# Designs tried in a protein design run: peptides against a protein of PDB entry 9GMZ. Part 241

Target 1, 343 residues: chain A of PDB entry 9GMZ
Amino acid sequence: TGFPLELLTRPATERLAYFENYTVAHPRLKEVYEILMRTIAEPAGASFIFVYGASGVGKTTLRLRVEQKLTELALPKLESDRARVPVVGIEAIAPESRYFNWKEYYTRALITLEEPLIDHKFDYGVRGISRDNFGKINVESKVVAPALRRALENALIHRHPDVFFVDEAQHFGKVASGYKLQDQLDCLKSLANMTGILHCLLGTYELLTFRNLSGQLSRRSVDIHFRRYCADSPEDVQAFKSVLLTFQQHLPLAETPNLVDHWEYFYERTLGCIGTLKDWLKRVLSDALDREATTITLKDLQKRALSVAQCQKMFKEIQEGERQLSETEADVQNLRSALGLGA

## One batch from the design tools (peptide; made by RFdiffusion4, then SolubleMPNN)

Design b2_p24_2_s3
Fold by OpenDDE base, seed 3:
Structure b2_p24_2_s3 (fold): chain B 343 residues (1-343), chain A 24 residues (1-24)
Amino acid sequence: as target 1 above (343 residues)
Amino acid sequence: SAAEEEEMKKLEELAKEFDLPLEE
């Protein structure tokens, strides 16, 4: 099974859009998806879910698929409860300043929560929050962060999403020299507690530092490790090769490129991260379509590959994260053994 | 290999579960 052959007669923009919208399912994505969906359905008193993994492992793809599924599952209820939003997803923006901008965060969260398709409008009880002619939320510059927080709390309570996603959540860790990272955690914890809404923070391994600082969050959090594929695992190598095979079948080119024969080079330049692989192939496909090329060559791949220096930097960040997790797992096993619980 | 073909089939089955176009 491959791309629709009719795409070969279509414009380059349509061919590229097909590949951009194509999601390869892979074992790690499915595993994390199933765990996340189950945890959202049955949070068991958890207020937070932490999803951490390498940059480019596919966390955004995971979020979007969960958002889609939660929306589908909620459709029958949304017909009767027009005030409800099934899911809210935002991306945490890296602050331009050394300080996390809570005012901007609350504003973006409110805008995302209050999509124009929601017929049931409510008053936020905050002066300077209005709706435009398209039903979008407008926040006046005079509205202060505490007022925006209260508006968001009221909106989350009223809309009652099953989960609030925050992608790139490691950006909460970018605090200025005078603020404690703990204060950011306490703020998020307070928001989750005040609203009763489950928060899912997705991020890189930098999110572990954020998670570990709050011994109070650990008691009410679920951890999900979104692992990359490892070259030392024959099963992971096979899964990675099979992803390459699927991608080569779904590249809308006249001649199917042989990506699988270059699997080691793909692994070297992606570190087993499928999102990084997709982004690489998308760039290469765009270049091939612009040239009206019939296929993709190794030279085309090399032109758009991450540099060795970029891969080495990414690999060090991954190794540090994987090390921290391995140490934590060992500490858990040591604690279990010390308690007389079998390993 | 037969193992590669089996894992490819699993990924094709998985892909069908995820091939729902993200409606924008």
Scores: peptide ipSAE 0.025, ipTM 0.652, DockQ to the pose 0.184; fails the geometry check
Fold by OpenDDE base, seed 2:
Formats: C-alpha cells, sequence, structure tokens
Structure b2_p24_2_s3 (fold): chain B 343 residues (1-343), chain A 24 residues (1-24)
C-alpha cells in the first residue's frame, strides 16, 4: 500500500505527476460518483443533473473520473460508430460583461465535440465553421450565436454523448437581472430538449440560486449534493483522517510524513474539502521535491496553506449554501406534514 | 495508548478502502 518505491529514483516531475494523477476514493466522492453514473445510465426522463458543493470539494475530479469511465464503457461502440463521442465536458466561463457569452460557450462546446481524432467531417450546416489542416474546428468571428447554437444542436445529435458536462455552471447565474437568468435556463432547457442529451451542471452553491429560479427544471432535474466532511460528525472526521493517511502513503518521498497528527490544522485550512487538501499537498510536494527534501514538515505545510481570511470567506459561502439546502429540506418536510404524510 | 492504536488501525483499514478504484 502506497506509492511505487521506484519513484524515489525518478525525476521530480515524474514524482509530482504521480501524485497529481492519484485519486483517493473517499466516501463522498464514491457516493456522488455512484449516484452520477447511475443517473447517467438511467436518467428516467431527467434532462438535467445538478451537482453542487463547496469550492474545492472535488467536483472536477468527479467529472474527470466519470468522463474516463464513460469513455472506457463506450470504447467497444466507438469502434463501430466513429461519429459517437461518449461524453462532452466544458467549463463555463465567467462573463466579462453583464451577459453570459453564449457565442463563446457554443464555440467551446463545438471545439470539444470535434476532437481532431474524429476523422468524420460533419457538416454543421453553418457557414464559417471549418476544420483546419489538423482537423480542429475553426469558427469565424462573423458566426452569430444563433448559428453556433444550431451547429451545436446538430453536433450533439450526431455525436450523441451520454452526458454533456458543464463545470463552473454557477457562471450562468452571474447575470444582471432575474429575467435574464430565466432566459439562460430556458436556453439550456431548450438545448437539452432539442438534442435529447442529458446535461450535467457542476458548480458551487451559487448554482442553487440558478436552479431554484426554474420551477420547471425541478421536475426534470436530479440534484446531487457533493458534501464536504464536517468536523461535528465523528464518521466524517474518521473519513477525513483516513484521506490524510492515504495521501501520506502516496506522497513519493523517502520518509513518510505524518499528516494525520495534524488533521485539525488540515481541516481548519481545507474546511473538509478534499480537492483543496490535494491541491495544498501538491504545492507542498512540489516545494519539497525542488529542495530534494526527504519529507514534509509542518513548516512546509504552513508556507503553502490558505490564509485564515481566505478560509473564513470560503466557510461563509459554504454555510450559506448548506443553510439554503437545509431550508429546502425543512420546507419539504413541512409540506409533507401539511399534506398529512407522516414524518 | 491502546485507544490510539485501535483508532489508527481503523484509519488504516479505511485508507485501504480509499486506495481502491471508485468501481470494483
Amino acid sequence: as target 1 above (343 residues)
Amino acid sequence: SAAEEEEMKKLEELAKEFDLPLEE
């Protein structure tokens, strides 16, 4: 159990890459992964999946692992259907203006759908979309957003991915007015309905504000809460300590650092978010490898820790999101009680 | 302490589970 000892003789870049590529199958990740994979396999008429949770909880890791698995499962079919793409994943960009840049969104989605390895040229029916000599899509600046949407609809229908991932999806909510938020939701809903492709929106708790604006999406969406580990739960504390122990064993250093003894400090500076923890350990490992250090010390950890002020800000954002979810659960329970459905 | 050793043993067992793939 642990990293391959041969890594100790390898270059620092290879040692770092090992840790970067390593994923701990921690309980919250496993739970959300299983729910997400099941929902993608059997959407039961859902058009949307919302995956929400704290920044740094591990949503990107979840997405990448699901994308990998869906690709592996599709490989036998991809040999026969060269037009198929098993999964599409994009990141939503924060708008530079009061408006979400749909043109950029559609362009990125098209570029991602048309990886250079797909020999099958698809005619998007849109002038100004071409492939370069390397098979990469080029979108002329003159192509308008409605034309790019039609091209994306056609591409999604033709490529027929099992799911369309949108990471950082809270950026759809970063618009100047509530009516525009509804228009964004209606746009996404229309895209999902026109293509028949399941959309998975991953984001922070800010995604809840976006999700709650459409009472119609609630009937055709699956919600997945990717929770952090909470220090008030003994089970969550044990899981968090076990994650530290697992990472400790997978740090390619000559001497295994004792991370578990510092679990409270790790918790204070990560808020129970494993992505934040991993990114912290990556930075510290990089510094240790650059110094040819045999181990990691508490001082090395402190040098790369988030500030208390950053943690306080992140914690406030988490508490607001957790509060909104708790209120929703209470409202459901109150509704059930009012309907005479016993608790 | 014996309690710390037992806790550490439980953590080691969980750590082995976390080192497994997400799917069996």
Scores: peptide ipSAE 0.254, ipTM 0.867, DockQ to the pose 0.837
Fold by OpenDDE base, seed 4:
Structure b2_p24_2_s3 (fold): chain B 343 residues (1-343), chain A 24 residues (1-24)
Amino acid sequence: as target 1 above (343 residues)
Amino acid sequence: SAAEEEEMKKLEELAKEFDLPLEE
């Protein structure tokens, strides 16, 4: 099973869009998806889910797949409750300042929660929040962060999403001091508690710093580690090769490129991160389509590869995150042993 | 290889479970 052969007669834009929209199901994605879906269905008193892993591991793909599935599962209920939104997802933006912009966060959350397709007008109880002629939410610049928070709390309560996703959530941590980070977590905790809505924060291993700082969040949080594929695991190497084999079949080119024979080079330049791999192949495909090329060569791959220096930087960040998790696992085992529960 | 074919079948099964468009 590959790409639809009719794509070879289609414009480059359609061919590229096919590959962009194509998602490879892979073992780590499935594992994390199943854990996340189960946790959303049965939070067991959790208010937060933390999904952490390497940059480019596929967290955004995971989020989008979960959003799609939650929407699908909610469709029968949405017919009876037209006010309900099954899921809401936003991406956190890196603050330009040393301070997180809560006003922007609440505004973006409101805009995302109140998509035009929702027939039921909601009164936010806040002046300066309106819908445009297309049903999109407009927030006037005069609306202050505390008012936007109340509007979001009311909207979340009224719309009752099964989960609120925040992607790139490590950007909350880019604050000038650890104290301000705690205040931000307390704000998020308060929002989750006031609304009763489960929050899922997806991000890099920098999210571990958040968990360690908030001993109160840890009691009401579920952790999900989205692991990369590791070259020291034969099973992980095989899964990575199979992902390459799948991608080579789904590149809408006249001649199927041999990606699998270059698996070590792909691994070297992606660190076992499937999102990084997809983004690389997307760039290379775009270049090939622009040249009306029949296939992708190793030279084409090399032109769009991450530099060794970029990979070394990313690998250090991964190693630090994996180390912190390993230490935490060891601490749990030590605690269990000390409690007489056995390892 | 036989191992690659087996792992491809697993990925195809995973794709079905994800309701991913499989090529007919």
Scores: peptide ipSAE 0.057, ipTM 0.685, DockQ to the pose 0.159; fails the geometry check
Fold by OpenDDE base, seed 1:
Structure b2_p24_2_s3 (fold): chain B 343 residues (1-343), chain A 24 residues (1-24)
Amino acid sequence: as target 1 above (343 residues)
Amino acid sequence: SAAEEEEMKKLEELAKEFDLPLEE
């Protein structure tokens, strides 16, 4: 168990790439992964999956691992059906403007659907969408958002992915003055209904505001809460310490740093979010490799830590999200009690 | 301490599970 010792003789770039590509199969990631894979396999008439949790909890890691697995499972079928794409995943961009850029979203989704060297050219039926000599989609500036939407609908129907992932999906909540968040939700609902493609939206707790707007969407959505590790749970503390121990063993350094002895400091500056922890360790490892250091010290950790002010802001956002979920659970219990269903 | 050694042993056992793939 640990990194391949041969990495110690390799360039700093290979050592860093090893750690970047390394994934800890921690309990919360494994649980959410199993639920998500099962839900994709058996959606039971759902059109949406919502995966929500703290920033830096590991949602992007979850998405990438599911995309990898779905691709691997589809390989035998893709030999016979060259038009099919098993999975598509995009990240929603934070708009520079006060409104979500649907034109950019549709363009990125189309590019991602066609990035696999799919020999089968699809005609989008839209003028001003072409492939270059390198197989890249070119969208002319004159192509309007409604035309790009039709192109995406046709592409999704033709490619028929098992799921369409949208990471950072809270950015759909960025609406201009006079627009309703409901209109964004209705747009996504229409896209899912017209294509018959299951959509998985991954995001922060801000995604809850988006999810709660449509009582009609709630009937066709599955919710997955990706929880952080909590310091008030002995089991969560033990899991968090074991994650530190696992990362400690996978840092490609000559001397294994003792991260576990500093677990409280790691918890203070990550709030139990494993993605935040990995990103922190990656920055510190990069600095250590640049200095040709044999190990990582507490001073090296402190240099790349989030500030106390950043942690306090992140913690308030987490507490608000966790509160909203707890209120929803209490509302369900109150509804059951009011219906005469025993507690 | 003996308690710290027992805690570390439990952490090492969990760390082995976390080093496995998400699916077998």
Scores: peptide ipSAE 0.276, ipTM 0.875, DockQ to the pose 0.861

Design b2_p24_2_s4
Fold by OpenDDE base, seed 2:
Structure b2_p24_2_s4 (fold): chain B 343 residues (1-343), chain A 24 residues (1-24)
Amino acid sequence: as target 1 above (343 residues)
Amino acid sequence: SAAEQAEMERLQKLAEEFDKPLEE
């Protein structure tokens, strides 16, 4: 158990890379991973999966692990079907303007679908989309969003990924009016319907506002709540402490730091979000390696901690998201009661 | 304390489970 001891003789860059690449299979991650993998394998007519949770809960880690697994599972088929891409993952960008930049979205999606290693030139049927000498897609500035959409539709049909991931998907909701938000949803629905490709939108609790605007999505979407660990749950506290114990064993330092004894401080500054915890430990490890330190101290942790003000802001955003979900659950129970379906 | 030791043993068992691949 723990990191390979040989790492202690390796360069700081290799020691840091080990920790960066290390993933704790904590209960919430495992649960969401299993649900997501099952839903991708058997979407049962769903066109969308929504994965929502706190910032820093580990959504990016989840995505990367699913992408890795889907790629691994597809390898035998990829040898025979060189046109296939098993999975595509993009990050939605916050619009600089009052409008979501669909042109940029489609361009990024196309670039991601057309990995340089795919020797098969696909004709997108759109002028101004070309491959360079390295096989990368170049999109001319003159190409308009509707043409890029058609190119993406054709590419998604041709490459037939098992899922299309959109990380930071709450950025679709950053529009000047509710009407425009509905238009964004309708665009995504149309893309999913035209391509037959399952879309997975990962985001913060702001994604709930986006999801709730479309009563039609509710019938064709699967919701996955990636919960943080809560300090009011003994089981969640034990899981969080065990994550700290796992991380302390995988910090490539000469002396194992005692993180578990400081669990309350770690909880205070991460709100039970394991991604936030990992990022914090990564920063502290980097500082320790730069100093050739044998261990990390509480003072080292304090130097890289989020401020109380940052934590308070994040906690308020979490509480609002958790409240909205609780209200939805209560509404379902009220509806069931009103229908004469026992509680 | 004996209680602290028993807690650490429980945490260690969970940590060993968390050190496994997501699929195991």
Scores: peptide ipSAE 0.401, ipTM 0.917, DockQ to the pose 0.888
Fold by OpenDDE base, seed 4:
Structure b2_p24_2_s4 (fold): chain B 343 residues (1-343), chain A 24 residues (1-24)
Amino acid sequence: as target 1 above (343 residues)
Amino acid sequence: SAAEQAEMERLQKLAEEFDKPLEE
């Protein structure tokens, strides 16, 4: 088990691309993947899935792997229904202003939904939406947000994706007032209800604040906590060390670096977040390949590590999110006890 | 040490499971 040895004779770009495309099937990713795939297959009246966890835990990797699988599973049906798109995935952008840009969101969603490879021309029913000579969607600046919403609703209904992913969805919560946050939730809820399309919002623990503000979304939402590995759990430490060992075997270098011996340092600088770990290793691998190095050293790792100050900030954000979840779990137990349902 | 070897064997077994596709 390891990288294909033929990669050692390949260009640095191909070696880097191999590692970039490699995914460790670690326990937390598998668990969340299985729950997410099951929930997408059988929503049971849910309109929303919330996937929350630390920054760099691997949410984007989860999304991409689910998108890949849903696409693969849909291929036999796509031959008969050329209008269908199996899955749509976008990343929410942090607003430059205190206001979420719905026009930009709808535009990006339309562009992503209507990839050039879709042979079937769809009439959006909105003037100023067109395809270029390459089949890419162009939205004229004159098209207003309500028109873009209608275009997206029509496109989602016509294309019938199994799920609509929004990554970095905590950016919906970055508004100046709680009232505006509710309006945003109501807009998303309305879009999901009008289209019948399941929405999956992936983001940081800031999504909890967003979810808690909408008691109506809570009735039609599934929650998935993508946990990091915790150093106080022997099982989590073993899993984290095994992830390091797996990555060590998949770094396309002539000499296998010993990452496992440095597991505490990796944990200190990733907080048990495998996405952060992978991104760190990608940077270090890129530097090593640029130097035509045979291996990675601790010094190479240190050059690309997050600073202690960055880790402290990230850890504070994680602790606050984990605390909020723990309090919610305690509240549920207290409610169940008070109802006589037992703990 | 024998303990380090036994740990490495356990880690290797887990790593082999982590190297499988997510669906396997």
Scores: peptide ipSAE 0.429, ipTM 0.920, DockQ to the pose 0.894
Fold by OpenDDE base, seed 3:
Structure b2_p24_2_s4 (fold): chain B 343 residues (1-343), chain A 24 residues (1-24)
Amino acid sequence: as target 1 above (343 residues)
Amino acid sequence: SAAEQAEMERLQKLAEEFDKPLEE
């Protein structure tokens, strides 16, 4: 078990790319992956899936793995239906102006949905949307947000993806003074309803505030909590140590570093978030490869660690999110008890 | 120690499971 030893004779770029592309199938990722895949296959009348968890827990890795699997499963059908796209995934951008830019969102969604590999050209029915010489969508500056929305609705209906992913979806909650967050939710709800396409919003615990504002979305949504590993759980500590052991075996270095012996330091600086851990190890590996180092030392780790201040900020955000979920779970239990349902 | 060895064996077993594809 470990990286292919032949990588030690390969360029630093290839060694780094190996580790970047490597994914640990850790228990929380596997669990959320299985739930998400099942929910996409059988939405049961849901229009939304909310995947929430700490920043750096691995939500983007989850999305990419689901996108890969949905694409693989769709390949036999795509040969006969060249108009279909199996999955579409975008990242919501943090607005510079404190206002969510719907025009940019619709434009990016259209560009992503209409990749050059799609042989069937679609007429959006909107003037100022064209394709370049490479088949990429070009949107003229004169095209307004309502026209782009209609173009996206028509494209989603025509391409009929199994799911529409929006990563960093907490950015929809960044509304200027005077706009209601409810209006953003109603806009997304309308898009999902008009297209019949399942939407999966992935985000931080800030997404809970967004989810909780719409009692109507709650009836048509599935919630998936992507948990971090907790140091107060012996099972979670064991899983986290085993993730470190797996990563140390897959670092393409001449001498295998002992990451497991430093598990407490790794936990302190990642808060049990495996995405944060992987990104830290990528930075350290890159530095080691640039120096032609044979191994990684604690000093190398310390150089690329998140600061204590960053970890304290992240931990406060996690604690607030976990508290909100715990209160919600207690409310559900209280409701069940009040209804005469057993615990 | 014998306890540390038994822990490392358990960790190695889990690491082998985590090294598998997500679909397995």
Scores: peptide ipSAE 0.430, ipTM 0.920, DockQ to the pose 0.912
Fold by OpenDDE base, seed 1:
Structure b2_p24_2_s4 (fold): chain B 343 residues (1-343), chain A 24 residues (1-24)
Amino acid sequence: as target 1 above (343 residues)
Amino acid sequence: SAAEQAEMERLQKLAEEFDKPLEE
């Protein structure tokens, strides 16, 4: 098991693309993938799925793999129903202003729903939304956010995706007041209710603030915690070392680097987050290929590592998120005890 | 050492499982 040896004779761009497209099926990813796929298939009246975890844990990889699978499963039905889109996925943009840009969100969602592969033209019923000669949606500057929302609602109803993914969903929370945060949540809830489309919000532990704001949303939401690997668990350490070994075998270099011997340094600079690890190795591989190097050294790793200060900041954010979840678990236990339900 | 070799064999077995497609 390893990269195709023919890659060693291929251009640096092809070698890098191989590694970029490679995914390790590590235990935490597999677990979250299975839960997410099952929940999408059988939502049981849920309107929202929250997938939360550390930055760089692998949430984008999870989304992309689920999007691929849902597309593959839908292919036989798409031949008969050309209007249907199996899945839609967008990334929420960090607002430049103190307020989330709903106009930009609706525009990006519409563009993604109406990608050129969809031959079936949908009339949005909104003036100032058109398709160009390349099938790309053009939204005139005069189109206001409420009109774009109606266009998106109609498009979601017509295309009827099994799920609508929003990556980096913590950016909805970037509002100046708790009242505006509630308004954002009510807007999302209204969109899900009006369309009947299941929404999956993927984000950092900051997404927990959204989840906790509405007791009504909690009744119609499923939570999925995408955990990092923890150095205090022997099983997690073994899994993390095995991920390093798997990546080591899939680096398209003439000499296989020994990453496993440096597992503590990799853990120190990734905090057990496999996405952070992959991105680090990708940067180091790119540098090695540019130099026509035969292998990767510790010095090459050190050149592209996150700084200790960056790791300390990320670790504080992780600890705060993990603490909030632990407190929630304790609150559930306290509630059960207070209700006379045995612990 | 024999212990290091046994650890590497365990890691290799897990790595082979992680190298499989996510859906298998």
Scores: peptide ipSAE 0.438, ipTM 0.923, DockQ to the pose 0.901

